# Designs tried in a protein design run: peptides against a protein of PDB entry 3PUK. Part 8

Target 1, 227 residues: chain A of PDB entry 3PUK
Amino acid sequence: ERGLKSVVWRKIKTAVFDDCRKEGEWKIMLLDEFTTKLLSSCCKMTDLLEEGITVIENIYKNREPVRQMKALYFISPTPKSVDCFLRDFGSKSEKKYKAAYIYFTDFCPDSLFNKIKASCSKSIRRCKEINISFIPQESQVYTLDVPDAFYYCYSPDPSNASRKEVVMEAMAEQIVTVCATLDENPGVRYKSKPLDNASKLAQLVEKKLEDYYKIDEKGLIKGKTQS

## One batch from the design tools (peptide; aimed at target 1 I130)

Design b1_p16_2 (made by RFdiffusion4)
Pose (drawn by RFdiffusion4):
Structure b1_p16_2 (pose): chain A 227 residues (1-227), chain P 16 residues (1-16)
Amino acid sequence: as target 1 above (227 residues)
Amino acid sequence: VLDLSGLSFTGFVPDH
């Protein structure tokens, strides 16, 4: 099947689970708020065992150290989500697991990355960015994770216009992971209609996905595709 | 690469 959640599942399995899957052994997977919704969206937690995950736990709440099991961190590049990882490895009196495998849902800010590039420890065996920043609500419908996006797009023009851009970029890069997961590099068009916001956004997406496929690393797509 | 021809996808931004 080619359901939107089937496509995403095929990505997570190959880009995450298979990428650190050691045939004979199992791992503990850790999730933040987003990745929880993402995984619950495209599979049942039963399917995870077959993928090398014996236990899933919330990265937020404190956990008991299992120093003989390797950890699979499947999280977003969020200050909260990352600060929690640094609690397990490095500073201080650490560690909690035998090894760390980090998989970011999206591009990791240099700011956050530096905070973990230091307290690195030999543990962090891997740190990848898989570029999946959306929810496969239905086999043909997707939703983003841009909190309070509607308000910061149609609010007046007061002090909180600086956040509008923050929301506008968050939508743009998050939309780009939708195209990348579908292995599409589509042409961009907007409606040029009420308030003309789709124009500003269409430009951000166009610019960001040009920079994106200048790096991909999957090498499957470059230049505009038939979409 | 998956053949996604003949399909369409619809995007929504939820109100949080």
Fold by OpenDDE base, seed 2:
Structure b1_p16_2 (fold): chain B 227 residues (1-227), chain A 16 residues (1-16)
Amino acid sequence: as target 1 above (227 residues)
Amino acid sequence: VLDLSGLSFTGFVPDH
């Protein structure tokens, strides 16, 4: 049995690197904050070299053009990361790279997708969502990456209620990507005491799991697993 | 079974 790190790496290899691989071709890979953490958790630089990545760059930094090379964007579907991508390809005369392959870690909102399509569609060779929005820490342990989640989840201030909901949604989405990565549709268990947060999160996860597995590309509804 | 008892930013997954 392969640990969670190995499962995540295998999924990334198949969904990202194998998908855009061309024999003898090297790519520049652009990462954001989350994908930097993600790759650092499940692979080494040598692994990335074997997958045809010559250079890794931070998408948020100013970078010199390498117009003869294609770029692999492995990024979160955030306004910040998308805006950085758009700056690289927004002008025909100022394209930083030859072409782009885009792999989002999660569902890209229509607003962001439309923004990309409107400005950079001709430069994009691939655009996929791979549904990995968690960090594998150990063989059986994952962590979520939701900024200020602890603060908002436990804030007694009513003014934080809306932000708490956003955080809970983000957590639920990330948890579903764990299940998707493991090809599991588990039952969800929770304790509602002392706060209702666990109940709310469980309901969100159950709903999102249902939505995810109903839409499976082959029209097959995956039943609940024993997990 | 996914246990979400208590909000945790870490989770456990069974062996597969």
Scores: peptide ipSAE 0.267, ipTM 0.852, DockQ to the pose 0.149; fails the geometry check
OpenDDE base, seeds 1, 3, 4, 5: peptide ipSAE 0.256, 0.257, 0.244, 0.172; ipTM 0.846, 0.849, 0.841, 0.788; seeds 1, 3, 4, 5 fail the geometry check

Design b1_p16_2_s1 (made by RFdiffusion4, then SolubleMPNN; from b1_p16_2, 7 letters changed)
Fold by OpenDDE base, seed 1:
Structure b1_p16_2_s1 (fold): chain B 227 residues (1-227), chain A 16 residues (1-16)
Amino acid sequence: as target 1 above (227 residues)
Amino acid sequence: RLDLSGLTFTLKIPKY
């Protein structure tokens, strides 16, 4: 099946597993809440074994050191996940694993990146962003993971306006990762409603799509697709 | 085409 799940898996395989693969080497993979859901939606444990993953651990939980093995961190660029990583590699005496490969699901803010660089740079062999911030549910169905999105988007309280903007920004970012994953640059449309949420979200998505395809390292400007 | 309606959206992709 060449549905959304397969596309997501292929992207993860290429961007993450193939990128850090060494012949005969097994790794421990560390996941957070989002990436656990993401991988569970598009692959099986057998698939991960084939990619050289021996065990999967939750990054938030206390774990015993396995100092002879390298660790693959597939995590969201959040303070919580980054702090857990820093605990694993923050000091030489406290290193839980031999080395780290870090793959973020989205753009890592400079503040978090600098924190990692300052404390753990010697332990990191690879750090990259893969831009997948959605969960494929079916071949053509996906969901976004934005906490309290419903509440803030439909709140009548004007005091929630700033939080509404943050939520809409997050949703727009995640929508763009869907388009990027599918290699689409769609025309964005919206239905007019009493609330201007759809219009605002559409504008954010259009802007982010433009930014994304302009920054493409390949220098190829992708025009609008028929989607 | 990406159609947005509040928090609901549909991405119609011809090749899929």
Scores: peptide ipSAE 0.054, ipTM 0.660, DockQ to the pose 0.101; fails the geometry check
OpenDDE base, seeds 2, 3, 4, 5: peptide ipSAE 0.050, 0.048, 0.048, 0.050; ipTM 0.643, 0.654, 0.631, 0.647; seeds 2, 3, 4, 5 fail the geometry check

Design b1_p16_2_s2 (made by RFdiffusion4, then SolubleMPNN; from b1_p16_2, 7 letters changed)
Fold by OpenDDE base, seed 2:
Parts: sequence; C-alpha cells; structure tokens
Structure b1_p16_2_s2 (fold): chain B 227 residues (1-227), chain A 16 residues (1-16)
Amino acid sequence: as target 1 above (227 residues)
Amino acid sequence: RLDLSGLSVKLVVPKY
C-alpha cells in the first residue's frame, strides 16, 4: 500500500515537474505558505534537486532577480500569492525571472486569472491547476488547511454564519482533492448530531464530487467507488 | 467511504 505521501508526491511530480521539465534546465521554485507545507510533507530537498529545482524561494519575500532563469510558481490561488507573482513580472524592466510556469493547487478564480492574463500573459509559459489542497500526514491521514475552521464551525454567533459557509466550502474543496488524488469517488456518511455542520459539509462534498467526476479525462463518467 | 461525522474526516478505502 503506497502511503498518501507517496501518492501526493507522484502526482506533483507528474502534474508539475514532468510538465515543465526540460533537459539540462534548472528552475527557481517559488512557494507560498501552503505549498511549503505540502512539499515538506511529501518530499526532501534532494527530491526537488532531482526534478531540476536549484533554489526554493518564498514568494512573499523580497527576492533578488535571477533574470537568466525560469521560475516555477507552485502556489495557491490566493490574492496574496497572485499579487506576489504579478510583482515579479509586472514590468518588462523589472522582471525577476526569464519566464514563469504557474501551477495552482486548486481552481483559480476567474478574477485572479484575468488579472494574471491582463498583466503577465507574455511571461507565462504554462499555467495549470492541480487539485491538491491537503497535507498528507500519514499513509491514511491528511490535514486540511482552513484557517480558523474550528472557531467558525462551532461559533454560536450568528454574525459568523457567512464565514462558516466559506470555511465549509473550503473544507469541501480540499476533501475532494483528496478523493481526486486517490482516484476515489466515495459515498459520504455523516452524523448530524448535535450540530448540522457535518450534514452541510457532506452536502458540499457530494456536490463537488459530482461536479468533479461528471466527466473524467477520457470523457467517461466515473461512478461511485466503494470507498 | 468518506465519514464526515463531527467534522473528523475519514476516508475508508476498501482493500480490493
């Protein structure tokens, strides 16, 4: 049984590194908070070197230009990460790198995508969304990266209702990426007592699973698995 | 099977 970490690494290798790999070419890789945690959970620096990454940089930090090298952005589709990318390529004279390969860990909202397209399209060699929005911990254990999830899910304050919905949506999205990574379309079960949180989350997950597996890469419908 | 009871997420994959 291949551990979840191995599966995640294999997916990243095929979806990201193999996708942009050129023989003899080294790249600088830019990571954000989530992707730093993600890669740290499933690979070592030596693994990244083997994939043609010479240096890893934090996208949020000020960085010196390396104009002769291409950059691999492995980042979450957040305004903060996208804004940092845009700063790297916003002006012709101030480009930090030769070109960019962008891999988002999840669906990039149209607003962010349009912003990128409008300002940096000429610098982008590849833009792809991969569906990995979780951190593998053990062979069968993963964690979700949803800030303050516990607080909002269990807050009795009605003013937090909107935030609770956002958190539930984010959790559902991340759960679906686990299923996608494992190539599973599970039946969802939940206990509804004492709060309806589990029911709400289950409904969101089911809906997103249906959307994701409506048509697979081969144009076939993937039915429910026994998981 | 995906168990979301109590927001503890557990995916149980049957051994085929």
Scores: peptide ipSAE 0.050, ipTM 0.577, DockQ to the pose 0.076; fails the geometry check
OpenDDE base, seeds 1, 3, 4, 5: peptide ipSAE 0.048, 0.046, 0.040, 0.038; ipTM 0.589, 0.604, 0.588, 0.584; seeds 1, 3, 4, 5 fail the geometry check

Design b1_p16_2_s3 (made by RFdiffusion4, then SolubleMPNN; from b1_p16_2, 5 letters changed)
Fold by OpenDDE base, seed 5:
Structure b1_p16_2_s3 (fold): chain B 227 residues (1-227), chain A 16 residues (1-16)
Amino acid sequence: as target 1 above (227 residues)
Amino acid sequence: KLDLSGLSFTLKVPKY
């Protein structure tokens, strides 16, 4: 039985751990809030040990340097997580680890990417986007991580309309990562409710699915699946 | 299937 958790773990194993694996090499893994939840949802510490991870650390916390070891950063492409990374490698004298492998859970904006390149590119052995921005809970259930999504989506205040759109865009992007992870291009369906949120989100997802598969690795447009 | 819940959006994906 290949539940969503198993699929996610397999994807992470392939896209992250296999990608940076070196025989006999152990790494320290740095996680942020989202990736902590993500990994906790689909693997155990023993699984991480098998993948060459000795210790997992919270990227937000102050950490002592371990300069002889390389670090695997599995983080969301947010200013906060990136800033924490930059503090680890921003200066030669303050480098906490030997080198870094960075794996972003989603598309890293150019602004953040350029900031990384400008300050510590020489310390980075790998930088990759793996496109997993959801938390698997059950075989068919996932959750999203969009701050204040509920508030803005259900806000009756017209002044929040613009922010509502922003959070819906973020949710749509994360939903697309589910589809990408499952290699699905579904016809998006929604349940009609008093609010048009479901409809709007569906439209955003459809649009983002189109965009995603237009520029996929194969250079082909994946047809709609029956999911 | 996208469902609007009280606190979140839920997408049901195929069972694998």
Scores: peptide ipSAE 0.039, ipTM 0.468, DockQ to the pose 0.097
OpenDDE base, seeds 1, 2, 3, 4: peptide ipSAE 0.041, 0.038, 0.044, 0.035; ipTM 0.494, 0.469, 0.495, 0.468; seeds 1, 2, 3, 4 fail the geometry check

Design b1_p16_2_s4 (made by RFdiffusion4, then SolubleMPNN; from b1_p16_2, 8 letters changed)
Fold by OpenDDE base, seed 1:
Structure b1_p16_2_s4 (fold): chain B 227 residues (1-227), chain A 16 residues (1-16)
Amino acid sequence: as target 1 above (227 residues)
Amino acid sequence: RLDLSGLTVKLVVPKS
């Protein structure tokens, strides 16, 4: 039993693979740095084959066109990943694949979304956000992907305060995706010694949980769970 | 329950 890993896989299966499944159709799947780690943590290649994926490619690498096949992009909403996607479909005469299904691991900023719409909307069959921004390690263990989090959160330099805030926001967002994946709205507790980082993070998480469930449940806030 | 200590995060979910 791999509790968290299994839950993550089930969510990906439902939100991504089942959503774009077509009987008898194989797709090429494009992954970025984060989603490579994510899938590696919760599934096997055989699982992906069962879901209709014939080949996995790195979105950052140069790839040969396979114009007769559709592509499944499972990527983070970053400028780098989006730019790579746009290179695949930005030109009508040089499309690498037949069509695209795009699934973002988190909220895609409007600026990036508009850039996609302006360039290749006709090539996109699906575009969704699935809200998984963490890596499951064990049944109850996960890791966050926030670069330089340790450095900025523990920096004694006041000049790093603004960057620390950005890091804390990113961490809070990723924590909320864990809660969402587990369908939990936990009570948040913290120990604030010697720094106030835990208190700040707790407040951010509470706010983002409220916002998430308000949106997800059509204006209703999910009650606090026992977790 | 979500417990935070510094940057350590632990989510305890009652399993039923």
Scores: peptide ipSAE 0.049, ipTM 0.610, DockQ to the pose 0.119; fails the geometry check
OpenDDE base, seeds 2, 3, 4, 5: peptide ipSAE 0.049, 0.048, 0.044, 0.048; ipTM 0.611, 0.603, 0.583, 0.597; seeds 2, 3, 4, 5 fail the geometry check

## One batch from the design tools (peptide; aimed at target 1 F107 C108 Y212 E217)

Design b1_p17_1 (made by RFdiffusion4)
Pose (drawn by RFdiffusion4):
Structure b1_p17_1 (pose): chain A 227 residues (1-227), chain P 17 residues (1-17)
Amino acid sequence: as target 1 above (227 residues)
Amino acid sequence: EVEEELEEVEERNKEFF
């Protein structure tokens, strides 16, 4: 099947689980708020055992150290999500697991990355960015994770316009991970209609996905596709 | 190997942002 959640599942399995899957052994997966919703969206937690995950736990709440199991961090590039990882490895009196495998849902800010590039420890065996920043609500419908996006798009023009851009970029980069997961590099068009916001956004997506496929690394897509 | 992977991720983030 080619359901939107089937496509995403095919990506998580190959880009995350299989990428650190050691046939004979199992791992503990750690999730933040987003990745929880993402995984619950495209599979049952039963399917995870077959993928090398014996236990899933919330990265937010404190956990008991299992220094003989390797950890699979499947999290978003969020300050909170990342600060929690640094609690397990490096500073201080650490560690909590035998090894660390980090998989970011999206591009990791240099600011956050540096905070973990230092307290690195031999543990962090891998740090990848897989670029999936959306929820496969239905086999043909997707939703983003841009909190309070509607308000910051149609609010007046007061002080909180600086956040509008923050929301506008968050939407743009997040939409780009939808195209990348579908292995599509589509042409961009907007409606040029009420308030003309789709124009500003269409430009951000166009610019960002040009920069994106200048780096992909998956090498499957470059230049505009038939979409 | 790990240091090479981290340098690659860092370079890609710089080029992207």
Fold by OpenDDE base, seed 1:
Structure b1_p17_1 (fold): chain B 227 residues (1-227), chain A 17 residues (1-17)
Amino acid sequence: as target 1 above (227 residues)
Amino acid sequence: EVEEELEEVEERNKEFF
């Protein structure tokens, strides 16, 4: 199928599973809340088995050690998910798994990255950011899964203005990951009334798209995709 | 900012290997 779900699955397959795949090797996969939703939206358990995943575990739950197996962490770059990872490998004597492959769904802040590097570097075989921060719902529909986005965007309370900006920035970044996943630099369309929220978000997306495609390794500015 | 972040991501991906 040529739908968004298929594109997302192909990107995950290439960026995550093919990157850490070893013939005959099974891994335990650790997921957080977001990546559980993401994988559930674009694949089945049978697909994960074909990619060498034997067991899926929730990173937030207490888990028994499986010291002979390597772990694949497909997680968001959040303090909560990183702290759970660090608990699995922070003790030299009590590592839960043989080694770790870490794939972040988005940019990992330096504070979290440095914390991982300082504590667990010897246990890590891969650390990669894959830039997929959205959930494909249908062939042409996705969601951003931003908690309280509706509340902050439409709050009449002026005290929420700074939080509204933060939420809009996060949504714009996530939309750019959709465009990057599709390999598209689209024109952004929005409804301007009654509030300017859609206009502000569109401007943020356009700016971030320009920034993203300026950095493309080939030095070629990708022109706007014809709508 | 995004340019610096992507360069840092590529550099970070290289530093773990």
Scores: peptide ipSAE 0.021, ipTM 0.473, DockQ to the pose 0.116
OpenDDE base, seeds 2, 3, 4, 5: peptide ipSAE 0.029, 0.020, 0.014, 0.019; ipTM 0.474, 0.485, 0.439, 0.481; seeds 2, 5 fail the geometry check

Design b1_p17_1_s1 (made by RFdiffusion4, then SolubleMPNN; from b1_p17_1, 9 letters changed)
Fold by OpenDDE base, seed 2:
Structure b1_p17_1_s1 (fold): chain B 227 residues (1-227), chain A 17 residues (1-17)
Amino acid sequence: as target 1 above (227 residues)
Amino acid sequence: DVEEELKKLEEKRKKYY
């Protein structure tokens, strides 16, 4: 069995780098906070060089135009990251790069997708969702990127109940991406006491897994796997 | 080509999301 880091890297290589590879072509890769952590967790700079990435840039920073080069955006589908992309290509006369390959780490909301389509469609050579929304820590350990998850999940304040639900939904979605990456349909194990958070999260994960495998590209419903 | 790429994504989104 390969470690989770290796699996994640292999998926990124296949879904992103192999997908947009062109012989002899170098790209600038734009990363956001999450994808910086993601790549740092599963590859080295030398690996990225081998995949045709000449420079890695932070999407949030002001960057000098490199108009002769295409840009590979490996970013989360957030308003912040999308807005930065839009600034790079929104101006007809001042595009920072020759063209864009966009790979989202998760489902891009319709509002953001429509915004991209309306303003920058002609600059986009690829636009895909690869569904990797977790950080591999160890061979079988990962972390989720959900801001303030701890605060809201463990808040005793009833006013945070709605936000807690949103956070749990986001966490569940990210866990499903782990399962999809590993090609697993696991039985969910949890320790619920003293709080019911684990049970609620488990239910959300199970529901999302069911939905995922019902509508997968293979058209096959996978049985439960060992976990 | 570009429009086709976005169209493919739209179709996928409708199917899976």
Scores: peptide ipSAE 0.151, ipTM 0.763, DockQ to the pose 0.484
OpenDDE base, seeds 1, 3, 4, 5: peptide ipSAE 0.148, 0.137, 0.140, 0.130; ipTM 0.764, 0.755, 0.755, 0.750; seed 1 fails the geometry check

Design b1_p17_1_s2 (made by RFdiffusion4, then SolubleMPNN; from b1_p17_1, 8 letters changed)
Fold by OpenDDE base, seed 4:
Structure b1_p17_1_s2 (fold): chain B 227 residues (1-227), chain A 17 residues (1-17)
Amino acid sequence: as target 1 above (227 residues)
Amino acid sequence: EVEKELEKLEKKIKEYY
């Protein structure tokens, strides 16, 4: 039985490493909190080295420039991670790496994408969304990264209703990435009691699955072709 | 080695939160 971890790794290998691979070329890889956890959950000891990664760096930290090397950014499409990227390439004098390959774990909002384009377009060789927004814990178990999900889902305060919807949407999106990673379009099962949260989430997941499988995978590639 | 590096990195990242 192919464990979820193996499937996730294979997807990352194909979608990220194979996509930007050049023979004999080493890259620096920049990770954020989520992608660090993601890779740590599915990588073996030498896997990243075998994929041409010489150094792994924390995107949030101030790093010394390595201007002769290209950088592989495997990051979440968040303002924080994007801002860190922009600091690496936003100024010609402060350019830390030769070029950037960016792989987002999920859909990058247009606002962030436009911000990147406006400041760093010349430095970007590739920008792709790979749609892995979960952490494989076990062969059939994964976790989602949605801040305050528990609070909003179970808050009795009506004022949190809108935020609850946002959280549900985010969770549904992440669940869909699991299905996409597994290349599955499953029926959703849930326990409806005592709250309707599970039912609502299920409906969102089903809708998003339908939408996902109607989308052309080519639409997940943005920016310049690899040169 | 890579795993150790990732673990180390993860720990460092957690310090920011």
Scores: peptide ipSAE 0.026, ipTM 0.504, DockQ to the pose 0.024
OpenDDE base, seeds 1, 2, 3, 5: peptide ipSAE 0.023, 0.018, 0.021, 0.020; ipTM 0.501, 0.507, 0.508, 0.469; seeds 1, 5 fail the geometry check

Design b1_p17_1_s3 (made by RFdiffusion4, then SolubleMPNN; from b1_p17_1, 9 letters changed)
Fold by OpenDDE base, seed 4:
Structure b1_p17_1_s3 (fold): chain B 227 residues (1-227), chain A 17 residues (1-17)
Amino acid sequence: as target 1 above (227 residues)
Amino acid sequence: SMEEELEKLYERIKKYE
């Protein structure tokens, strides 16, 4: 069995690096907090070098311009990351790099997407959503990037109900991205006790899986694989 | 076409309801 790390790396390689590869071209890669963790979990710097990345930079930091090089932004579709990108290309005088390739790890909200198009379209060579919103830990283990998931899911405070739903939704989405990455449509298994959180999450996952595979990239409906 | 170029430039994930 191929480890999840290898699967994730292959997906990134195909969806990101192969997508923007040009012979003899080197790029600077910009990472945010999530993608730093993601890449750190599934590759080495040497792997990135092989993919034509000269250096990696933190998108949140104020960086020196390297105007002769194109930048590969592998980032989460968050306001923070997008704002940092926009600062890099928002004005002609302030362009940090020659051009940008943007790869979002998840669905980019239309508001952010439109903001990017409106502000930086001339600098963008590619903008792609790749749907990888998890960190592989082990062969079949991953971590979801959902802030305060534990707190809200297990909070006894009814005032957190709305936030709990948001968290559950986000978790369900990320689980679906794992399934999509692994090309699996699992039967969902859970322990319902002591809280109904697992049941709710399972229902959300099942629904989202169904919806996803109905309109997957291939337009195919896949059967349950029971993972 | 401009539309084709834009489509190639911007690749969005298919959304589901």
Scores: peptide ipSAE 0.324, ipTM 0.787, DockQ to the pose 0.349
OpenDDE base, seeds 1, 2, 3, 5: peptide ipSAE 0.315, 0.314, 0.028, 0.318; ipTM 0.792, 0.790, 0.442, 0.791; seeds 1, 5 fail the geometry check

Design b1_p17_1_s4 (made by RFdiffusion4, then SolubleMPNN; from b1_p17_1, 8 letters changed)
Fold by OpenDDE base, seed 4:
Structure b1_p17_1_s4 (fold): chain B 227 residues (1-227), chain A 17 residues (1-17)
Amino acid sequence: as target 1 above (227 residues)
Amino acid sequence: EVEEELEKLYEKIKKYE
């Protein structure tokens, strides 16, 4: 059996690197917190070099322009990451790179997408959602990137109920990305005791799996953006 | 050396949280 890390890497290679590859062209890759963790978990710097990445940069950092090079943004669809991207391309005077290829790890909300389109459409050559929102830790083990999930899921404070629902949704979504990555639609199994969290999560996962496999994955590809 | 760059970047990203 192929390890989860290898599967994830192959998916990234196909969905991201192969998608924007041009012979002899090197790119700067911009990463955020999640994608840094993701890539560090499933590849080496040498692997990235082989894929035509000259250097990786922190998207949150104020970086020096490299105007002759295209940039590959492999980022989460978060306001923070998107705002950093917008700073790189939001104005002609602030344009840091020649052009941008954007690959989101998950569904990019329309609000963020529209913000990008309104400000930077001319600079964007590709915008794609690749649906990988988990970190492979071992060959068959992964972790979810849901802040404070443990706290809210197991908090006895009823005031956290709303937040608990939010984190459960996020966890369910990320589990679905694992299934999608592995091309699996499994039956969900859970242990309900002592709390109903597992049951709730299972229901959410089942629902989201159903929704996912009903939707054409091509719909997650926004394609090339135009001015 | 080069292999440590991702780890270094990870640590740097944490500073921007």
Scores: peptide ipSAE 0.021, ipTM 0.483, DockQ to the pose 0.024
OpenDDE base, seeds 1, 2, 3, 5: peptide ipSAE 0.019, 0.020, 0.021, 0.018; ipTM 0.494, 0.500, 0.494, 0.492; seeds 1, 2 fail the geometry check

Design b1_p17_2 (made by RFdiffusion4)
Pose (drawn by RFdiffusion4):
Structure b1_p17_2 (pose): chain A 227 residues (1-227), chain P 17 residues (1-17)
Amino acid sequence: as target 1 above (227 residues)
Amino acid sequence: SYEERAENVKEFNKEKE
């Protein structure tokens, strides 16, 4: 099947689980708020065992160290989600697990990355960005994770216009992960209608997905596709 | 930038290999 959640599942399995899957052994997977919703969206937790995951745990709440099991961190590039990882490895009196495999849902800010590039420890065996920043709500419908996006798009023009851009970029890069997961590099068009916001956004997506496919690394897509 | 972020991650992984 080619359901939107089937496509995403095929990505997570190959880009995350298979990428660190050691046939004979199992791992503990750690999730933040987003990745929980993402995984609950495209599979049952039963399917995870077959993918090398014996236990899933919340990266937020404190956990008991299992220094003989390797950890699979499947998290977003969020300050909270990352600060929690640094609690397990490096500073201080660490560690909690035998090894660390980090998979970011989206591009990791240099700011956050530096905070883990230091307290790195031989543990972090891998750090990849898979670029899936959306929810496959239905086989043909997707939703983003841009909190309070509606308000900061139609609010007046007061002080909180600086956050409108923050929301506008968050939508743009998050939309781009939708195209990348679908292995599409589509042409961009907007409606040029009420308030003309789709124009500003259409430009951001156009610019960001040009920069994106200048880096992909999956090498499957470059230049505009038939979409 | 995207490019810088991607390169940093690539370099970091190369150091761990």
Fold by OpenDDE base, seed 1:
Structure b1_p17_2 (fold): chain B 227 residues (1-227), chain A 17 residues (1-17)
Amino acid sequence: as target 1 above (227 residues)
Amino acid sequence: SYEERAENVKEFNKEKE
């Protein structure tokens, strides 16, 4: 059973590969830690070949220039990944590739995006935010990618309260990306614990879902669905 | 909002067309 995996793959195919596809053109694809896991969870190398990807490279590694080929960056909107991109295109004499297509897995902060525009706008053919910040596992099971989530959510130390809220915010955002990908506005279910972190998270998800669907591309109000 | 956060990227793409 690969229901969620198939949905995620279809989303990536339409939002990324179909968006930048040119007949007969091969691209090098650059991945970071998250997108490596994401693609590994929902496709095979043969699938990527069919989409015009000749090779995949790790964005964090030092790479030899392939100046005759265009690069497809499928990366998270983090300072680390963006800095690696900027190293590839920040200097005219040091460009690693012919041009770049950039697809972020989530919303890129304006400060970070402005840094990209200021340094290498001319090298970028396309930039898009595709809103996939989760890893599909099996059928309808997915995993969130929030560093130190377990530590902060279950910490009894009051000094971690602020960081806990930040982590829960990030988790809620990723859950919303799942709902968006599945085109769902679910009724959220949770099991309460003594600290009631699940209740807080549910409230955040509900709020963010409302915000998302109020301003969706179609301007439609979607009712609650079953998940 | 989600729309506001995506505005910068959307505008950038429009300028590329």
Scores: peptide ipSAE 0.262, ipTM 0.814, DockQ to the pose 0.696
OpenDDE base, seeds 2, 3, 4, 5: peptide ipSAE 0.243, 0.252, 0.260, 0.241; ipTM 0.806, 0.812, 0.814, 0.804

